# Ledger of designs, part 23: peptides against a protein of PDB entry 7PB4

Target 1, 105 residues: chain A of PDB entry 7PB4
Amino acid sequence: KMLNIKEYKEKLLSTLGEFLEDHFPLPDRSVKKKKKNIQESSVNLITLHEMLEILINRLFDVPHDPYVKISDSFWPPYVELLLRNGIALRHPEDPTRIRLEAFHQ
Target 2, 218 residues: chain B of PDB entry 7PB4
Amino acid sequence: DALQMAVGYFEKGPIKASQNKDKTLEKHLKTVENVAWKNGLASEEIDILLNIALSGKFGNAVNTRILKCMIPATVISEDSVVKAVSWLCVGKCSGSTKVLFYRWLVAMFDFIDRKEQINLLYGFFFASLQDDALCPYVCHLLYLLTKKENVKPFRVRKLLDLQAKMGMQPHLQALLSLYKFFAPALISVSLPVRKKIYFKNSENLWKTALLAVKQRNR

## One batch from the design tools (peptide; aimed at target 1 M2 F60 H104)

Design b1_p26_1_s3 (made by RFdiffusion4, then SolubleMPNN; from b1_p26_1, 10 letters changed)
Fold by OpenDDE base, seed 3:
Structure b1_p26_1_s3 (fold): chain B 105 residues (1-105), chain C 218 residues (1-218), chain A 26 residues (1-26)
Amino acid sequence: as target 1 above (105 residues)
Amino acid sequence: as target 2 above (218 residues)
Amino acid sequence: MEEKEQLLRQMVEELVILEAELRKLE
């Protein structure tokens, strides 16, 4: 049973990865080239897949504090996307922290 | 079991060493087809095979054959359907496969164990109305899924726009009539009172199989 | 809610449920 669930999870993760690449890709860095003067903050944005992985892991690894600090690597539209869709919740006292919704509860 | 071996083949893919890949594939397809039409498939088997059919792992001909034999012995898991829809979003399946899937989904709707998660995909299905090939089947599906909470002004507008584009199609009229039932204030247009709702999919590819399933599950 | 966003939610929900099941079996 465990093996089956694990395999299924892996399949779903793969599907999700492809889905995210197709429908929620990171913005192409190329468009911002024209405005010269703003210090291109060299912050490497993580994919939505990576963001979700972090959130899922935190939810289960630290269930008493399942919140993740929003870093500069978190593309703001992804954060908004997750919040808007009820996939993530903002910490009530710290707007810089978000958690994954506990769908299993 | 021959079926287990066949399902395993599709799941794991062809073993590199088999010189007769096509013959082996055909053998396993025939095994699945035979069992599916005679006895139906277990929910777990449908889960595996349905995902394979929509994943783009195999060619369109193979995927089509697999989908055509997605006949349940008893029930289809809602989770399998949700997963299948996720594959549609990835877009690795052909247009014909998508059409077949929606036809299948409508045909097998009553055999799906739960509808709660499928209902959450309402918006996704609604978006598929824009595809002319899918539209008749999606309308039928939406007719089965639509609740009062799904009837929103923007969806009404989209349906009316589609009707303006495509004409007064029976499947669109059926869906609009249902929308009017739930939200009469949103639809000012007089819809013809049809005594019978006719969806194009009255000729179900699985009609005989479904009758057999119903008889076995009585 | 956008159609693709709904599907995203559904997929994530399923992943969370699966993860929970796996954790229970560990």
Scores: peptide ipSAE 0.655, ipTM 0.428, DockQ to the pose 0.325
OpenDDE base, seeds 1, 2, 4, 5: peptide ipSAE 0.655, 0.655, 0.654, 0.655; ipTM 0.558, 0.448, 0.415, 0.421; seeds 2, 4 fail the geometry check

Design b1_p26_1_s4 (made by RFdiffusion4, then SolubleMPNN; from b1_p26_1, 13 letters changed)
Fold by OpenDDE base, seed 2:
Structure b1_p26_1_s4 (fold): chain B 105 residues (1-105), chain C 218 residues (1-218), chain A 26 residues (1-26)
Amino acid sequence: as target 1 above (105 residues)
Amino acid sequence: as target 2 above (218 residues)
Amino acid sequence: MEEKEQQLRLMVEELVILEAELKKLE
């Protein structure tokens, strides 16, 4: 049973990865070149897949405080996407922290 | 072989230089359709064409025609079905194609060589119950797949919620009855005892073709 | 809700459920 669940999880993760690459890719850095004055924010943005992985891991690793601090590597449109769709919740007292929805509860 | 040429065309994609792209496409589609309905397709041919139909490589009309002719000569590989489901997750196919796929999957269920990997996809199929267009066909599929181990409290809650939303549909009732059979302690609600299980589209698009396949494999 | 966003939610929901099941078995 455990093996079957693990195998299914792996397949689902792979499919999610492909889905995210196709439908929710990171913006190409090339578009920012034309406006000279915007400081090349040297911040490496993480993929939506990586963001979700962080949120899922936190939910299960620290269930009493499942919130993740939003870093500069979090692309704001992804944060908004997760919040808008009820996938993530913002901390009631700290707007810089978000958690994954506890769908298993 | 005309069929090999047709399958190769769909696999490799249209050659850019052909002035008569649409005529060539139609010719190859007709070849596949003719062979599929007369003789059935080999498992390898189904593997290739099924993935193409769900990948979004071609337009919806082409994908629909390909999927309608996914008729086995003997068996369908479970791996082909698993790959097909992965394409459903990517979401490059239309809603109508998804419906057709589930209808196909139910119709061809007995011709799939193994069910172990398909059973691992139970959760994915169950999540698709939320789609009103898919729900009747997914219920039928789940009825075929459900084991005692799949009957969990959270799934029972979801089915009851769905019933509350949609009413007592025959396909939902069938699935709930099966759940109650495996785990009576999880379902306190009295379900009417139906002597006959009713799923929509008992007359599938492949009825004649399936009879022919069964006759050839006897 | 866009179809792609709905699909994303469903996939994440399923992943969370699977992870919870795994944690119960460990």
Scores: peptide ipSAE 0.651, ipTM 0.445, DockQ to the pose 0.438
OpenDDE base, seeds 1, 3, 4, 5: peptide ipSAE 0.649, 0.639, 0.646, 0.650; ipTM 0.527, 0.446, 0.513, 0.413

Design b1_p26_2 (made by RFdiffusion4)
Pose (drawn by RFdiffusion4):
Structure b1_p26_2 (pose): chain A 91 residues (1-28, 43-105), chain B 212 residues (1-189, 196-218), chain P 26 residues (1-26)
Amino acid sequence: KMLNIKEYKEKLLSTLGEFLEDHFPLPDVNLITLHEMLEILINRLFDVPHDPYVKISDSFWPPYVELLLRNGIALRHPEDPTRIRLEAFHQ
Amino acid sequence: DALQMAVGYFEKGPIKASQNKDKTLEKHLKTVENVAWKNGLASEEIDILLNIALSGKFGNAVNTRILKCMIPATVISEDSVVKAVSWLCVGKCSGSTKVLFYRWLVAMFDFIDRKEQINLLYGFFFASLQDDALCPYVCHLLYLLTKKENVKPFRVRKLLDLQAKMGMQPHLQALLSLYKFFAPALISVKIYFKNSENLWKTALLAVKQRNR
Amino acid sequence: DAELERLEKEVVVLEEISLRLELAAH
């Protein structure tokens, strides 16, 4: 059961990365890829379940933040505009 | 054949400026509906015309008439429905056309050969609940389509939030009752739906429904 | 068991992200 879930996770992750690179590229400060941004968000969601917010730095391309906001993937902090969290789809 | 000429004409897409082309389009569309309302269309023709109508090609009236004449002689391929969902996801489709398509998918539900691959699009179907113009028809569709496996906690939470936003709407209440039946531990709380008149009820479709 | 639960949770998140970004690509 474990190995099946692992195979599925890895396949989903690889295909998601390919899809991101194909459909959401950078334009050309030092910006990070959308993949790294999603990785940071996912990591913070499970590492700190009581504070899953990550600060928005200059490396976050504003179009990516707005993309994640429009599509219900990322959520804004009620008071602090510099923080965003990942939607807890597992619950 | 008389119908295949119209199918090919619609596959060619819209043509040049109209000198006599309005009459040609009308003749082809009349031929298609006559065939559809007399004895019905085959699966291949439906697969072609449904996806042509749900694409950006042709105006709204042509797409509306094509959707209103999408009556199967036998069955409907599920791959055609998958491509139709995909064309909806493209976004170059009219709102009224989307409403008509959801009404058609509800009306033609028992004429789709397989529904497992359609159930795999439950997420795309559920995401359309945000749109308050599609909400009742999407709820009617999800009432028919929902299995036990589809009742996920996230969806229950989002449906409860939508109920709180819109109020206890009939279609939302029916879908929520179905969710409660399938997963009472995740939440506490098929039949009549408004605007559920069968626009595609021909006589032969009626005898096929009774034979079903 | 805890590793399995963690993997199932991460899979659900990745599936929802993938679904929503496929919609966004259109």
Fold by OpenDDE base, seed 3:
Structure b1_p26_2 (fold): chain B 105 residues (1-105), chain C 218 residues (1-218), chain A 26 residues (1-26)
Amino acid sequence: as target 1 above (105 residues)
Amino acid sequence: as target 2 above (218 residues)
Amino acid sequence: DAELERLEKEVVVLEEISLRLELAAH
């Protein structure tokens, strides 16, 4: 039973990953912005898959405080996508923190 | 100056103590409108006001008026557009405001300083094709944005499904023709050879202002 | 088994996320 559930989870993650790459990819910002000296910290944006992974892990690892701080690596459209579709919720007192919706409860 | 005071009012919101909140709002809105139509707005002013118009902070009438005067003096920052699309995802603005935004985005497309980040929003724009009110304007936007890498089988299927549902709309046909150009193997259907690409004139609201912007930036 | 229960809950969450994102894209 446990093996079957693990395999199914992996399949879901793989399918979701492919879906996210097709529908909601990050730009290949692999265009090496030539280092002009402006220290605008090229904030490495994470994929939507990586963002979801962080949120899921936090939900299960720290269920009493399942909120993640929105970093500069969180692409704003992804944050809003998750919020709009009821996948994530903002912290009621701190709009810089979001949690995954507890669909398992 | 008067414009800075007006922008500051919209950014910070009404100061509690003013008895004439509506008169003050109207005064500042007229100030923004007058400057925008006469000279255009700086990129920083557009950044602030565009987000306000889409955030749901004010009523639909105010948001509509703000959005209508988002006329650049020179350029619009791509970051402002990205933030604006984020607000569209939140869904705090009316359907009419969304339509107006896409019309604005198409009309102002050439004045956006960079397109790299906007191109990343391709999937978000494509998802908006299902909205019948947005579809004509989104097709026009996608026509401007589409690269070969954006042309995927699932998007082709979606466009064909939309065409089956809505009929052979000029805006859908224009986009499909571009898709066929980039990926002819994905589009087996014969598309009518259109001599002219036709999109709904989104620029009509800003035609005079856009001419003035182009003249100032020559 | 606490691990099994966690995995079952994670699957439920993933299924719901997938469904909602599919609806958002289509």
Scores: peptide ipSAE 0.637, ipTM 0.680, DockQ to the pose 0.295
OpenDDE base, seeds 1, 2, 4, 5: peptide ipSAE 0.638, 0.633, 0.638, 0.601; ipTM 0.668, 0.646, 0.647, 0.759; seeds 1, 4, 5 fail the geometry check

Design b1_p26_2_s1 (made by RFdiffusion4, then SolubleMPNN; from b1_p26_2, 13 letters changed; failed a check: too like the target's own chain)
Amino acid sequence: EEEMLNIKKEKEVLEEIYRRLLLAAG

Design b1_p26_2_s2 (made by RFdiffusion4, then SolubleMPNN; from b1_p26_2, 16 letters changed; failed a check: too like the target's own chain)
Amino acid sequence: SEKMLNIKKEKEILEAIFERLKLAAG

Design b1_p26_2_s3 (made by RFdiffusion4, then SolubleMPNN; from b1_p26_2, 12 letters changed; failed a check: too like the target's own chain)
Amino acid sequence: EKEMLNLKKEKEVLEEIYQRLLLAAG

Design b1_p26_2_s4 (made by RFdiffusion4, then SolubleMPNN; from b1_p26_2, 14 letters changed; failed a check: too like the target's own chain)
Amino acid sequence: KKKMLNIKKEKEILEEIELRLRLAAG

## One batch from the design tools (peptide; aimed at target 1 L52 F60, target 2 F154)

Design b1_p27_1 (made by RFdiffusion4)
Pose (drawn by RFdiffusion4):
Structure b1_p27_1 (pose): chain A 91 residues (1-28, 43-105), chain B 212 residues (1-189, 196-218), chain P 27 residues (1-27)
Amino acid sequence: KMLNIKEYKEKLLSTLGEFLEDHFPLPDVNLITLHEMLEILINRLFDVPHDPYVKISDSFWPPYVELLLRNGIALRHPEDPTRIRLEAFHQ
Amino acid sequence: DALQMAVGYFEKGPIKASQNKDKTLEKHLKTVENVAWKNGLASEEIDILLNIALSGKFGNAVNTRILKCMIPATVISEDSVVKAVSWLCVGKCSGSTKVLFYRWLVAMFDFIDRKEQINLLYGFFFASLQDDALCPYVCHLLYLLTKKENVKPFRVRKLLDLQAKMGMQPHLQALLSLYKFFAPALISVKIYFKNSENLWKTALLAVKQRNR
Amino acid sequence: WSAEAEALLYQKVQELVVVEAEYRELE
């Protein structure tokens, strides 16, 4: 059961990364890829379940943040505009 | 054949400025609906015309008439429904066309050969609950399509939030009752739906439904 | 960016978050 989940996870991740690079590229400060941004969000969601917010730095391309906000993937902090969290789809 | 000429004409897409083209389009569309309302269309023709209508090609009236004449002689391929859901995801489709398509999918539900690959699009179907114009028809569709595996906690939470936003609407209550039946531990709280008139009820479709 | 790509992105990310939670439980 564990290996099946692993295989599915890895396949989903690889295909997601290819999809992101194909459909959400950077334009050309130092910006990070959307993949790294999603990785940071997913890591913070499980590492700190009581505070899954990550600060928005200059490396976050505002179009990416807005994209994640429009599609219900990322959520804004009720008071602090510089923080965003990942939607807890698992619960 | 008389119908294949119209199918090919619609596959060629819209043409030049109209000198006599309006009459030609009308003749082809009349031929298609006559065949559809007399004895029905085959699966291949339906697979072609449904996806042509749900695409950006042709105006709204042509797409509306094509959708209103999408009556199967036998069955409907599920792959055509999958491509139709993909065309809906494209977004170059009219709102009224989307409502008509959801009404058609509800009306033609028992004439789709397989529904497992359609159930795999439960997520795309559920995401359309945000749109308050599609909400009743999407709820009617999910009432038919929902299995036990589809009742995930996230969807229960989002449906409860939508209930709180819109109020205890009939279609939302019916879908929530179905979710309660499938997963009572995730939440506490088929049949009549408004605007559920079968627009595509021909006599032969009625005999086939009774034979079903 | 297209609406289709945005819808697909939502679905893929939703599945990844759910699988990530299940994989952690199994570990």
Fold by OpenDDE base, seed 5:
Structure b1_p27_1 (fold): chain B 105 residues (1-105), chain C 218 residues (1-218), chain A 27 residues (1-27)
Amino acid sequence: as target 1 above (105 residues)
Amino acid sequence: as target 2 above (218 residues)
Amino acid sequence: WSAEAEALLYQKVQELVVVEAEYRELE
C-alpha cells in the first residue's frame, strides 16, 4: 500500500512538472534585454513547481502556521495565479504571507 | 415545497409590500430564514432573492432580512453578484442595505463560483471607498480582489488622500500594504509594519452559518 | 495563460495534496 502511494505520488509530481514547464514557464531572461529600465533584479526566480513544493511542504510540516512568506524569488504572476484560482490563500493579517489550500481537510 | 412557495411569493408578490401588515409576507420570510440558516439556499434561490433584496421591491426591513439569509447551500453564482452590484449603481437601496451587501460579499466571497466578472467591477468598488460607511468593508473586498494590474498611480493617490482625511485606519493600511507589495515604486511612504491587518470581522453575522456550509461541502 | 490550463492546474494540485496527505499518514 505505501509503495503504491509513493509511486503514484512520484508519477503525479513528474506529470505536474511537465505540465508546469509547458503551460507556466518562467519568462525567458533573453527577452528582457531590450527594455533598458527593467532593473535586472539579480534575484533568481523559482519555478512554479518549486513554489508549489514549498507551499505543500509547509502545509503538512507546520499545519498550525501553514503560511509561507513571499520572497523576492516568487514571481508575482505566479502568486496571483495561485490566489485567483483558490489554490493559495493570502494571510488575513499579512499580505506578504500565503498558504496552500487544505484540499485534504 | 414551503421554500418554493416562499420564493415564488417574493418573486411574483406585491411591489412595495409593508412588513407590518402582511401575515403572508412574514410567514414566507420566516420560511426562507429557517431554510437558509439550517440547510442553506440553492444558487437559483439566492439569485432570485438577492435581486429582490436590492431592487427596492420591498421595504428596507424586509430587504435587510432577506439579505441576512443569503446563505448558500453550496455556491453563489457570480452572475447573481454582478446583478446585485448593478442595483447598487441604480441607488434605490438604502445606505444600510449597501453596507450589509458589502459585508455579505466579503463573508461569502469564497462561496462565489467565479471571480472574473467581479474583478472587472474593481473600479466601481474602488469608487465606493469615498463613502465613510462603506470604506472599511470596501477595503476588505479590494484586499481580496486586488491584482497588480489594478494598482494604478491615481488609485494610490486616492488612497493616500483618504488616509490623510480619515487618519491611519487599519483597513486603509491593509489595502495600502497590498498596493505597496504589488507596486513598491508607487508608494514611497513608509507604512508601519503592522503584524496584524484588522478588518472589521464582517463574517460575525454569518460565522455559524459559514461553518455549517463548510461542513456540508466537505 | 488559458482558463483551461488554470483549471487543470487546480485539479492537479488538489490531487497531489490529497495523495501527499495519504502518503504522510502511512509514513
Scores: peptide ipSAE 0.637, ipTM 0.455, DockQ to the pose 0.309
OpenDDE base, seeds 1, 2, 3, 4: peptide ipSAE 0.635, 0.636, 0.635, 0.635; ipTM 0.447, 0.447, 0.457, 0.440

Design b1_p27_1_s1 (made by RFdiffusion4, then SolubleMPNN; from b1_p27_1, 16 letters changed)
Fold by OpenDDE base, seed 4:
Structure b1_p27_1_s1 (fold): chain B 105 residues (1-105), chain C 218 residues (1-218), chain A 27 residues (1-27)
Amino acid sequence: as target 1 above (105 residues)
Amino acid sequence: as target 2 above (218 residues)
Amino acid sequence: VSEADKQKLRLMVEELVILTAELKELE
């Protein structure tokens, strides 16, 4: 039973990855070049998949403080997407911290 | 069921013929209060009673008591909140009731099933920032609701104007910090980095009730 | 992004969370 759940989880992760690549891709770095004053902050943006992994891991690793600090690697539209769709919650006292919604409670 | 009778009383209104209107009203209020604080109310019950509290059907004292016991068993329907806000527009409720409603809305925010329609009311809530009595609670609500798309130049100007008028309030600072986070180019002013956001609603009237709701839903 | 895609995303994340929780309970 545990093996089956693990396999299913891996399949779901794979499917999610593909889904995110298709529907929620990071903006191509090339498009940002035309607006002059975009400080090329060399900050490598993480994928939405990676962001979700971080949030899920935090939820289970530190259930008493399941909040993750928003880093510069977090693409703002992804943060907004998660918050807007009830996937994540903002910390009530710290706008730089978000958590995954506890769907299992 | 005693609760159903109580809700029905508020919905249908007092039967004109009852000599002991006040005693009957008090009995039904106590019934609602007792159930709400012990078990919470069903979404349907909240829908009915919340609308009644804001409709001006009863006096301010009654409306206040009803609103104070709008504690969910599980969830609050977004539609109930939208309807409630519509009553605020009609202006039949007192200023104190409006304040209490915003306090309630902030306190119960996590128990509202959906936020899509509430988010559409962003402009309405933002306009309420001009009311000094509402401002702290509206800032808190907006802090919960604000998305990047809501951060517009005209709203930034309004917030800065409000800051100029009222000074740097903790609740306003929290909202401005969020605005700066979403749209740093719109806010040239350096905001003090506070590690902790303070909203006056941290000590809400429903703290104990909310803990109980969370425990029941776990 | 379509509303449908957003809903699908939410559902997938919810399912993933549930599965993760189940796995942790079995460990």
Scores: peptide ipSAE 0.570, ipTM 0.666, DockQ to the pose 0.318
OpenDDE base, seeds 1, 2, 3, 5: peptide ipSAE 0.565, 0.566, 0.569, 0.567; ipTM 0.408, 0.441, 0.406, 0.405

Design b1_p27_1_s2 (made by RFdiffusion4, then SolubleMPNN; from b1_p27_1, 13 letters changed)
Fold by OpenDDE base, seed 1:
Structure b1_p27_1_s2 (fold): chain B 105 residues (1-105), chain C 218 residues (1-218), chain A 27 residues (1-27)
Amino acid sequence: as target 1 above (105 residues)
Amino acid sequence: as target 2 above (218 residues)
Amino acid sequence: VSEEAKQRLRLMVEELVILEAELRKLE
């Protein structure tokens, strides 16, 4: 039973990965360095897939404080996407923290 | 075997339809249809063809015809259903194909060998209640799947909200009645005691075939 | 991004959370 669930989870993760690549890709780094002072914050953005993994893990690893601090690696449009579509919730007192919706509860 | 050749064509066949390919396609499709309605299909054949029907490999008309002939000889593998649901998530199939799939799933529910993995997909099915076209069939499916552990406060709220939006539909009423049975404290609203649960008979498309399957398996 | 894609994303995440919950119960 556990093996079957794991296999299904892996398949779903693979499907999600492909889906995210197709519909929610990271912005191409190839934006030509036009000269202006945009502080190239050399921050490596994580994929939406990686972001979701972090959020899912936190939800189950720390159920009493399932919130993740928004890091510079979180692409702001992804954060907004998750919040607006009812996938994640912002902490009521700390806008820098988000949690995954507890769909299993 | 003509059926093996037909299944092989759908599995390995070219994605790009040419005019001569359409005649071949029709020939193989008719072969599958004829065998499915007369004798049913083996679980392995259903596994292959069901995935093809939902993968978006072929056009909607072809996918619809394939899905309509997913009639088991004996059993349907749960794994095939799980794979099919995964294709629904990818969304390469039409809305009409999704409706047909849920109708098929309800009609063939008793022929699925196991339900453990399907039960884990409860939340996915429940989320599909928001689709007006799917809602009647999803309610029926959920009625078949619902266990006490699935009846959560947030799902009750969603069902009540859906009822407020759509009105008291017979299929929603049936599901809510089941929820009330499992968790009476979560549903304060008095539901009219209907003696008969009313779902649209999804089996109508396969009625004759299902009768034949039941007779063969007795 | 289409509204349909957003809805699909939500559904897939919901399913993953449910599966994870089931796995944690077995563990």
Scores: peptide ipSAE 0.647, ipTM 0.472, DockQ to the pose 0.399
OpenDDE base, seeds 2, 3, 4, 5: peptide ipSAE 0.646, 0.638, 0.642, 0.642; ipTM 0.470, 0.454, 0.485, 0.500; seed 3 fails the geometry check

Design b1_p27_1_s3 (made by RFdiffusion4, then SolubleMPNN; from b1_p27_1, 14 letters changed)
Fold by OpenDDE base, seed 3:
Structure b1_p27_1_s3 (fold): chain B 105 residues (1-105), chain C 218 residues (1-218), chain A 27 residues (1-27)
Amino acid sequence: as target 1 above (105 residues)
Amino acid sequence: as target 2 above (218 residues)
Amino acid sequence: VSEEDERRLRLMVEELVILTAELKELE
């Protein structure tokens, strides 16, 4: 039973990865590379897939404080996407923190 | 690059009293427009150009064109928005530019990197509800910004007064419904339950550009 | 992004959360 669930989960993760690449890609950063200006904070944005992994892991690893701090690596449109679809919730007192919805509860 | 030269032109102004000032302006404006619609602009470029568009440095036609091409490649700095709002207070921009700015702000809301400082401007935005031309867009913005802490009795009264004046507009209804959600005790009036909240499609001006940005990143 | 894609995203994430919970219960 556990093996079957694991296999299904892995398959779903793979499918999600492909889906996210196709429908929710990061914006092309190619324009920033040519600017020689030193002070460009190279904010490395993570993929939506990586963001979801972080949120899922936090939900189960720290269930009493399942909130993740929004970093500069979080592309704002992804954050808003998750919030508006009820996939994530903002912390009631700290808008810089979000949690994954506990769909299993 | 051509974009840097264009941005520099708008920032510093024309260096030489060239006889062809208008031609040079148009050239640089087209450069900005082309890059913005093709690739989007960097946050720093938006910071500079957005401030220029609202500062009154150029005429309304130029400001409008600049503002229409404020399309981010990735993010918009909150500081840029705060600065932009400060220019609105100075009153050097036209009414049409103000409307366009609020439309832009709503359309680009999700691309703003942070919202903490913007949330502090809640009172300023709320005061702009008195402008009939701005009201639909400000309601939409406030709908996006409103937290429980913003829902105060005096604001409820103002919204109800506005409703009495203008009737139950969809944008007012949306905002009032949100207020009722956060503070049901402050709004005794029964609001019609709408399944969908409808705001004016402020994104229409940039929808194609934003879609293009998303497509290029596939 | 289409509303349909956003809905699909939600459903996929929901399923992942449920599956993850089930796995944690079996550990």
Scores: peptide ipSAE 0.648, ipTM 0.432, DockQ to the pose 0.292
OpenDDE base, seeds 1, 2, 4, 5: peptide ipSAE 0.636, 0.636, 0.635, 0.640; ipTM 0.607, 0.488, 0.700, 0.492

